# Peptides against a protein of PDB entry 6TME: the designs that were tried, part 21

Target 1, 324 residues: chain A of PDB entry 6TME
Amino acid sequence: NRLKRAYIALQAWKKAFYSDPFNTAANWVGPDVCSYKGVFCAPALDDPSVLVVAGIDLNHADIAGYLPPELGLLTDVALFHVNSNRFCGVIPKSLSKLTLMYEFDVSNNRFVGPFPTVALSWPSLKFLDIRYNDFEGKLPPEIFDKDLDAIFLNNNRFESTIPETIGKSTASVVTFAHNKFSGCIPKTIGQMKNLNEIVFIGNNLSGCLPNEIGSLNNVTVFDASSNGFVGSLPSTLSGLANVEQMDFSYNKFTGFVTDNICKLPKLSNFTFSYNFFNGEAQSCVPGSSQEKQFDDTSNCLQNRPNQKSAKECLPVVSRPVDCS
Target 2, 324 residues: chain A of PDB entry 6TME as posed
Amino acid sequence: NRLKRAYIALQAWKKAFYSDPFNTAANWVGPDVCSYKGVFCAPALDDPSVLVVAGIDLNHADIFGYLPPELGLLTDVALFHVNSNRFCGVIPKSLSKLTLMYEFDVSNNRFVGPFPTVALSWPSLKFLDIRYNDFEGKLPPEIFDKDLDAIFLNNNRFESTIPETIGKSTASVVTFAHNKFSGCIPKTIGQMKNLNEIVFIGNNLSGCLPNEIGSLNNVTVFDASSNGFVGSLPSTLSGLANVEQMDFSYNKFTGFVTDNICKLPKLSNFTFSYNFFNGEAQSCVPGSSQEKQFDDTSNCLQNRPNQKSAKECLPVVSRPVDCS

## One batch from the design tools (peptide; made by RFdiffusion4, then SolubleMPNN)

Design b1_p9_5_s4 (from b1_p9_5, 5 letters changed)
Fold by OpenDDE base, seed 3:
Structure b1_p9_5_s4 (fold): chain B 324 residues (1-324), chain A 9 residues (1-9)
Amino acid sequence: as target 1 above (324 residues)
Amino acid sequence: MTAAEEEKS
């Protein structure tokens, strides 16, 4: 019975393929769905004597098509990996029936519409990858209430503010890069106790960096480049004991880059170029360390190469934003 | 682009 439902779903999906360059679905014929390329069967969790479709892997198949609502019949699927295809349209709401969903990867496709809220209905979801699509609108706050290990949102059309609920996230990796997010980074960010990597690159984020960033003790990668951040770097960044890669480039930061930041014990690369910093500690100077790489290009630093002109600097440096 | 941005499942 379950495999019959899977057959209906998979045949509906095959019909929804506009192009299959590698003939991935060529063997998708007949009732033996467990022999289908990219379809993986396993014993059902509730009855080990019953074989069910537990996983789909169509990664890198370059398939053009859409996800039909009949995919909701794949009720035993825990792994759904269809990245690097040309699937279009929306994620079907019928996927709410896939209550065992554990890993959902639809990255590098042509999906459109709002955030796929069906992902919020999956109680056991641990991995969510929707990057490199055309998803738009607001990020639902509830995404961070889920016990996810990773959240990949980069390279979409998401807008509005980052939800305050971000502090509730248990994810080790979160990417916001290359969207249209605006507003400030929430102060609750410091509550992300399991965070290792967070990327904000290429948004419309603004305001001061919250002091609470310094509470991210496990963070190894922090990239806030290509935004509209202002003010000084928080002194609390000295608390980033495990940060290896840090990027604040292409913002509107001012003030002094301190020793306490540049001497972070695990820091390997620190890029703060293309800002309006008017001073830096000697430990921040490029070439000052063999173990650390710094970039101070295009700031308002004295006696450093490749800096902004006084004409560019004076209007900004003379009016520092107070983040207190 | 960071490793996290480029990583594929």
Scores: peptide ipSAE 0.036, ipTM 0.782, DockQ to the pose 0.249; fails the geometry check
Fold by OpenDDE base, seed 1:
Structure b1_p9_5_s4 (fold): chain B 324 residues (1-324), chain A 9 residues (1-9)
Amino acid sequence: as target 1 above (324 residues)
Amino acid sequence: MTAAEEEKS
């Protein structure tokens, strides 16, 4: 009976394909759904004697189509990987019936509409990848209340502020890059106890960086480039004992880049170019270290190459933003 | 662009 439901779902999905360049669904014929290309069966968790569809992998199939509501019949699916296709439309609400969902990857498609709130209904979800789509609107705060290992949101059309609930996230990797997020980074960010990589690149974020960033002891990658951040870099960044890659380029930062930041023990790349910094420690100078790479291009630094003109610098540097 | 941005499953 469970495989019969899966058959109905998969046949409905096949009918929802507009193009299948690699003929991925060519063998999607007949009741033996476990033989279908990209369909994986396993013993049911509740009855090992019953075979169920436990996973879908259609990654890189270049399939054009949409996700029909009948996919909600795939109630045993824990792994749903359909990245790098041309699926369009919205994520069906009927997927709320997939209560075993563990990994959901719909990245690199043509999905539209608001954040797929159906993902919030999955109690066991650990991996969420919706990057490289056209999702829009606000990010629901509840996303960070979930016990996710990874949250990939980059390259979408998300707007509004980053939720304060971000501090509740247990994710090791979170990407916000290339959206339309605005406002400040929440101070609660420092509470992200498992964070290794966070990327804010290419948004409309503004304000001062919160001091609480310095509490992110496990962070190896911190990229806040291509935003509208202002003020000085927090002195608490000296607490980033494990940071390897740090990028603050293409912002409106001012002030002095300190030794305490540039001498971080694991720092390998630190880019702070295209800002309005008016000073840097010797340890921050490009070429000062063999093991570290720095970029100080296009700031307001004296006696450094490729800096902004005094005309460009003076209006900004003379009006430093106090972040205290 | 960071590795996290480009990584695909």
Scores: peptide ipSAE 0.036, ipTM 0.777, DockQ to the pose 0.252; fails the geometry check
Fold by OpenDDE base, seed 2:
Structure b1_p9_5_s4 (fold): chain B 324 residues (1-324), chain A 9 residues (1-9)
Amino acid sequence: as target 1 above (324 residues)
Amino acid sequence: MTAAEEEKS
């Protein structure tokens, strides 16, 4: 009975394919769905004597099509990996019936519409990858109430502010890059546990960096480049004991880049180019260390190459934003 | 692009 439902779902999906350049679904014929390419069966959790469709892996199949509502019949699916295809439309609400969903990867597709709120209905979800799509609108705050290990949101059309609930996230990796997020980074960011990598690249974020960033003791990658951030770098960044890659380039930062930041013990790359910094410690100077790479290009630094003109610097440097 | 952005499952 469960495999019959899976057959109905998979045949509906095959019918929803516009193009299958690698003939991935060529063997999707007959009732033996467990033999289908990219379909994985396992014993059911509730009855080990029953075989069910537990996973889909169609990664890199370049399939054009959409996700039909009949996919909601795949009620035993825990792994859904369909990245690097050309699926379009919206994520079906009928996927709410997939209550065992553990990993959901729809990245590198052509999905549109708002955030797929159906992902919030999955109680056991641990991995969410929706990057490289055309999802738009507000990020629901509830996403960070989920016990996710990874949250990949980059390269979409998300707008509005980053939810204050970010501090509730237990994810090790979170990407916001290449969206339309605006406003400040929430102060609650410092409450994130287990964070290793966070990426804000290429948004419309603004304001001062919150001091609470310095509480992210386990972060190895912190990239806030290509935004509208202002003010000085928080002195609390000296608390980033494990940061290896740090990028603040292409912002409107001012003030002095301190020794406490540039001497971070695990720091390998620190890029603070294309800002309005008016001073840096000797430890921040490119070439000052063999173990660390720095880029101070296009700031307001004295006696450094490739800096902004006094005409460009004076209006900004003379009016520093007070972040206190 | 960071390693996180390039990660594919």
Scores: peptide ipSAE 0.035, ipTM 0.781, DockQ to the pose 0.247; fails the geometry check
Fold by OpenDDE base, seed 4:
Structure b1_p9_5_s4 (fold): chain B 324 residues (1-324), chain A 9 residues (1-9)
Amino acid sequence: as target 1 above (324 residues)
Amino acid sequence: MTAAEEEKS
């Protein structure tokens, strides 16, 4: 009996609540689990005459607690949305039994431990949001072998390098921001054929930007700010025909910011402040366009306001990193 | 910060 299993799971979860300030689980009483607040039932895919728990939505419930292993009994759940709570501990391995998992959102919680590898076991997963937690360690390369539409990893404690398998991702949105990722952006990034938005903000990424970024024809947002990137901007960035928001600020870039970048047809905001650029095209100058916003603050530019001192610039500009 | 970072489901 699927609903009986769901009852066991949901009652175990209720017992795992330390605080329920909005009394969300107050009506979680009795066998009629389909009446439970935040529990949604639907006809089973294999038998339309059978009603099953197909979704959980506890978003913004401010519930403190943990996810008990009995949640693995919710075998028909395809939607699991529990963002903006105070759930702690680890994601139970027993969730591997939820083979219909389609959307998994545990963002804005207090989860800890390594990447929840149970997410890799879900064959139909399309949406993964684990941002704003305390997940740590390496990102498993296999995450990008999944046919995901969105991958939200930002605001965690992930470290190590970004896997080269990133090029296999079919995701339109990927966030790495505010972690401890290190190393270079993989050259395979250019193979992300469906990518619209990618965010690397506030990591420990370094090296040269790969030329293959210019192959991201559908990207509208590219943010690599607050890292340790070096060298010149790739000339191939002229290929970003749809980029609207681009941010390279707070890095160690050098060289010349070219017309080919600043004249990108869809570019609305380009921030390259807090680097060591020693020249820019006229089209890159803030105020040069009414349609585009630029920020060139705190570079090594001549005849521009708010630039670094010669003392700060000379040691870096005189030793450009060759990215060839 | 981009909209993608801030958006919640």
Scores: peptide ipSAE 0.036, ipTM 0.777, DockQ to the pose 0.254; fails the geometry check

Design b1_p9_6_s1 (from b1_p9_6, 5 letters changed)
Fold by OpenDDE base, seed 3:
Structure b1_p9_6_s1 (fold): chain B 324 residues (1-324), chain A 9 residues (1-9)
Amino acid sequence: as target 1 above (324 residues)
Amino acid sequence: MTAAEEEKL
């Protein structure tokens, strides 16, 4: 029964392929779906005597096509990896029947439409990768109510604000990079207890950085580059005891870059170039350390090379944004 | 691109 449903689903999917350059689905013939390339069978969790389709791996297959609604018949699939293809259209709502979904990777495709809210219906989901697509609109706040280990959203068309529910996330890695997110980073960010890496690169984010960023004790990577952030760097950033990579470049930051930031114990790279900083501590100067790399390029620093002109600096530096 | 952006392609 289960393998017959899987056969119907996989044959519907094969018909939804417009191009299969590597002939990946060439052997997708006959009822023995467990012999299909990129299809993995395992004993069912509820009956070990029953073989079921438990995983799909079609990564790097360059397949052009779409996901047909018949994929909702793959009710035993826990692993769905189809990255680096040319799949288009929307994620089918019929995938809500895949209640065992644990890892969902549809990254590097041509998917469109709103956030795939079907992913929120999966109770056991741990890994969500939807990056490098054309997903658009608002990020649903409920994504951060899920017990996810990783959330990859980068290189999409997501817009509006980052939900304040971000502070509920248990994810170690979260990427927002290369979207259309706007507004401030929520103050609730400091509640992300398991966060190791967070990336905001290349959005329309603005306002002051929240002081609560300094509560991210486990963060190793913090990148907020290529946004519209203003004001001074929070003094609480001295709390980032494990940060290795930190990037604030290509913003509108002002004020003084302090010793307590540049002396962070695990800091290996700190980029704060292309801002309006008007001073830096000696520990922040590029070449001041052999263990740390700094970039102070294109700020409003005195006696440093490659700085902005006084004409560019004066209008911004004379009107600092108070973030208090 | 950061490691987080690249790792799982």
Scores: peptide ipSAE 0.034, ipTM 0.763, DockQ to the pose 0.270
Fold by OpenDDE base, seed 5:
Structure b1_p9_6_s1 (fold): chain B 324 residues (1-324), chain A 9 residues (1-9)
Amino acid sequence: as target 1 above (324 residues)
Amino acid sequence: MTAAEEEKL
């Protein structure tokens, strides 16, 4: 019986709670698992006459505990939302039995260890949120072979390079922010045909921006701030016809910020502060437009306020990185 | 945080 398996799983999970401040699992008593708070039942896909546990929603429950291996008995779960808790440990490999997994949100927890490769086993996964955890090590390249709509990886401990497989992603939203990613942005990024928002904030990324970024015609948000990027901004950024928010601040960029970038038709905010830019077009000057906000602070610009000293600028500006 | 970073929290 599927509900009997669900009962075993949910009772094992309740036993794995160290703290339940809101008494969320207080009613997790008896065989009627469909009455449990945060447990949602639906007709089984294979037999509409059979009721199964199809979803878990424990968002914002502040539950401290871990995910026991018995959760792998929840074989009919398609929605697993447990964000904003204090769950710790690793994602159980037994969750590979949840072959209907569609949305997996474990964000804002205390999960540790490597990337939860069990997520790669789910054939129908569309939403993956693992942000605000302590996941570490290499991002598996196979994550981008998944037909995901959203990939939230931000605020973790991921390290190494961004996989070149990123170009295979069908995701509209991808976050890398606040990790330890290093190396260059892969040139394959321009192949992300459905990308709307991508965030690289606060990593150890370096090198030149790939010209292929300019192929991201549907991107509305592009944030590469707080990295180690060098060279000039790619002239191909003029291809970002839908970009609204663009941030290159806190890098080591040099060269000239062009009219072709600052005149992007949908551009609302463009931050390029805290770099080593030595010139900007008049269209890039803060206050030059009523519709666009610019920040040119702390560059090597002449006749602009709040710029770096000549002493800080000269060593960098005189040795521009050629990205050609 | 950007809108992307806060989505579905």
Scores: peptide ipSAE 0.036, ipTM 0.778, DockQ to the pose 0.260
Fold by OpenDDE base, seed 2:
Structure b1_p9_6_s1 (fold): chain B 324 residues (1-324), chain A 9 residues (1-9)
Amino acid sequence: as target 1 above (324 residues)
Amino acid sequence: MTAAEEEKL
């Protein structure tokens, strides 16, 4: 019965392919769905004597098409990896029937519409990759109430603020890069105890960096580049004991870049270029260390090369944003 | 691209 439902789903999906350049679905013929390329069967969790479709891997297949509603018949699928295709349209609401969904990768496709709220219906979801699509609108706050290990949202059309619920995330990796997120980074960010990597690159984020960033003791990558952030760098950034890569470039930061930041014990790369910093500690100067790379380009620093003119600096530096 | 943007689990 389960494999018959899987056959109906997979045959509906094959019919929804507009192009299959690598003939990936060429062998998708007949009732033996477990022999299908990119279809993986396993014993059912509820009955080990029953073989079920447990996984789909169509990564890098360059398939053009859409996801038909009949995919909701794949009720035993825990792994759904279809990245680097040309699938279009929306994620079907019928996928709510895939209650075993553990890893969902639809990255590098042509999906559109709002955040796929069907992902919130999966109780056991651990991995969510929806990056490199055309998803739009608000990020649902409930995404961070999920016990996810990774959340890839980058290279989409998401708008509005980052939800305050971010502090509830258990994810080690979270990407917001290359969206249209706006507003401040939530102060709740400091509650992300498992966070290793977070990227905000290329958004419309603004305001001051929250002091609570300094509570991210396990973060190795922190990139806030290409935004509208203002004020001074929080002194609490000295708490980033494991940060290796830190980027604040292409913002509107002001003030002094301190020794406490540039002397972070694992810091290998710190980019703070294209801001309005008016001073830096000697430990922040590019070439001051062999173990650390710094970029101070295009700030308001004295006696440094490639700085902004006094005419560009004065209007910003004379009006520092108080972040207190 | 940062490591996080390239990471494939």
Scores: peptide ipSAE 0.034, ipTM 0.770, DockQ to the pose 0.232
Fold by OpenDDE base, seed 1:
Structure b1_p9_6_s1 (fold): chain B 324 residues (1-324), chain A 9 residues (1-9)
Amino acid sequence: as target 1 above (324 residues)
Amino acid sequence: MTAAEEEKL
């Protein structure tokens, strides 16, 4: 019975393909869905004598099509990997029936519309990858109330502010990169107890960096480049005991880049180029360390190469933003 | 691009 539902779903999906360049669905014929390319069966969790469709992997298939509502019949699917295709349209609400969903990867497709709120309905979801799509609108705050390990949102059309609920996230990796997020980074960010990597690159984020970033003691990657951030770097960044890669380039930061930041014990790359910094400690100077790479290009630094003109610097440096 | 941006593509 469960495999019959899967057959209906998979045959509906095959009909929803506009192009299958690699003939991935060529063998999607007949009732034996477990033999279908990219379909994986396992014993059901509730009855080990029953075989069910537990996973889909159509990664890198270049399939053009859409996700039909009949995919909601795949009620035993825990792994749904369909990245690097040309699937278009919206994520069907019928996927709310996939209550075992654990990993959902629809990255590198042509999906549109708002955030797929159906993902919030999955109680066991750990991995959410929706990057490299055309998803738009606001991020629902409830995404960070989920016990996720990874949240990939980058390369979309998301707008609005980052939800204050971010501090509740248990994710080790969160990407916001290459969206249209605006406003400040929430102060609650410092509560992200499992965070290793966070990427804000290429948004419309602004304001001061919250001091609470310095509480992210497990962070190895912190990229805030290509935004509208202002003020000085928080002195609390000295608390980033595990940061390896840090990027603040292409912002409007001012002030002095301090020794306590550049001497972070695991720091390997620190890029602070294309800002309005008016001083740096000797430990921040490119070439000052063999173990650390720095980029101070296009700031307001004295006696450094490739800096902004006094004409460009003076209007900004003379009006420091107080972030206190 | 960070490792996080490129992973699982």
Scores: peptide ipSAE 0.037, ipTM 0.776, DockQ to the pose 0.271; fails the geometry check

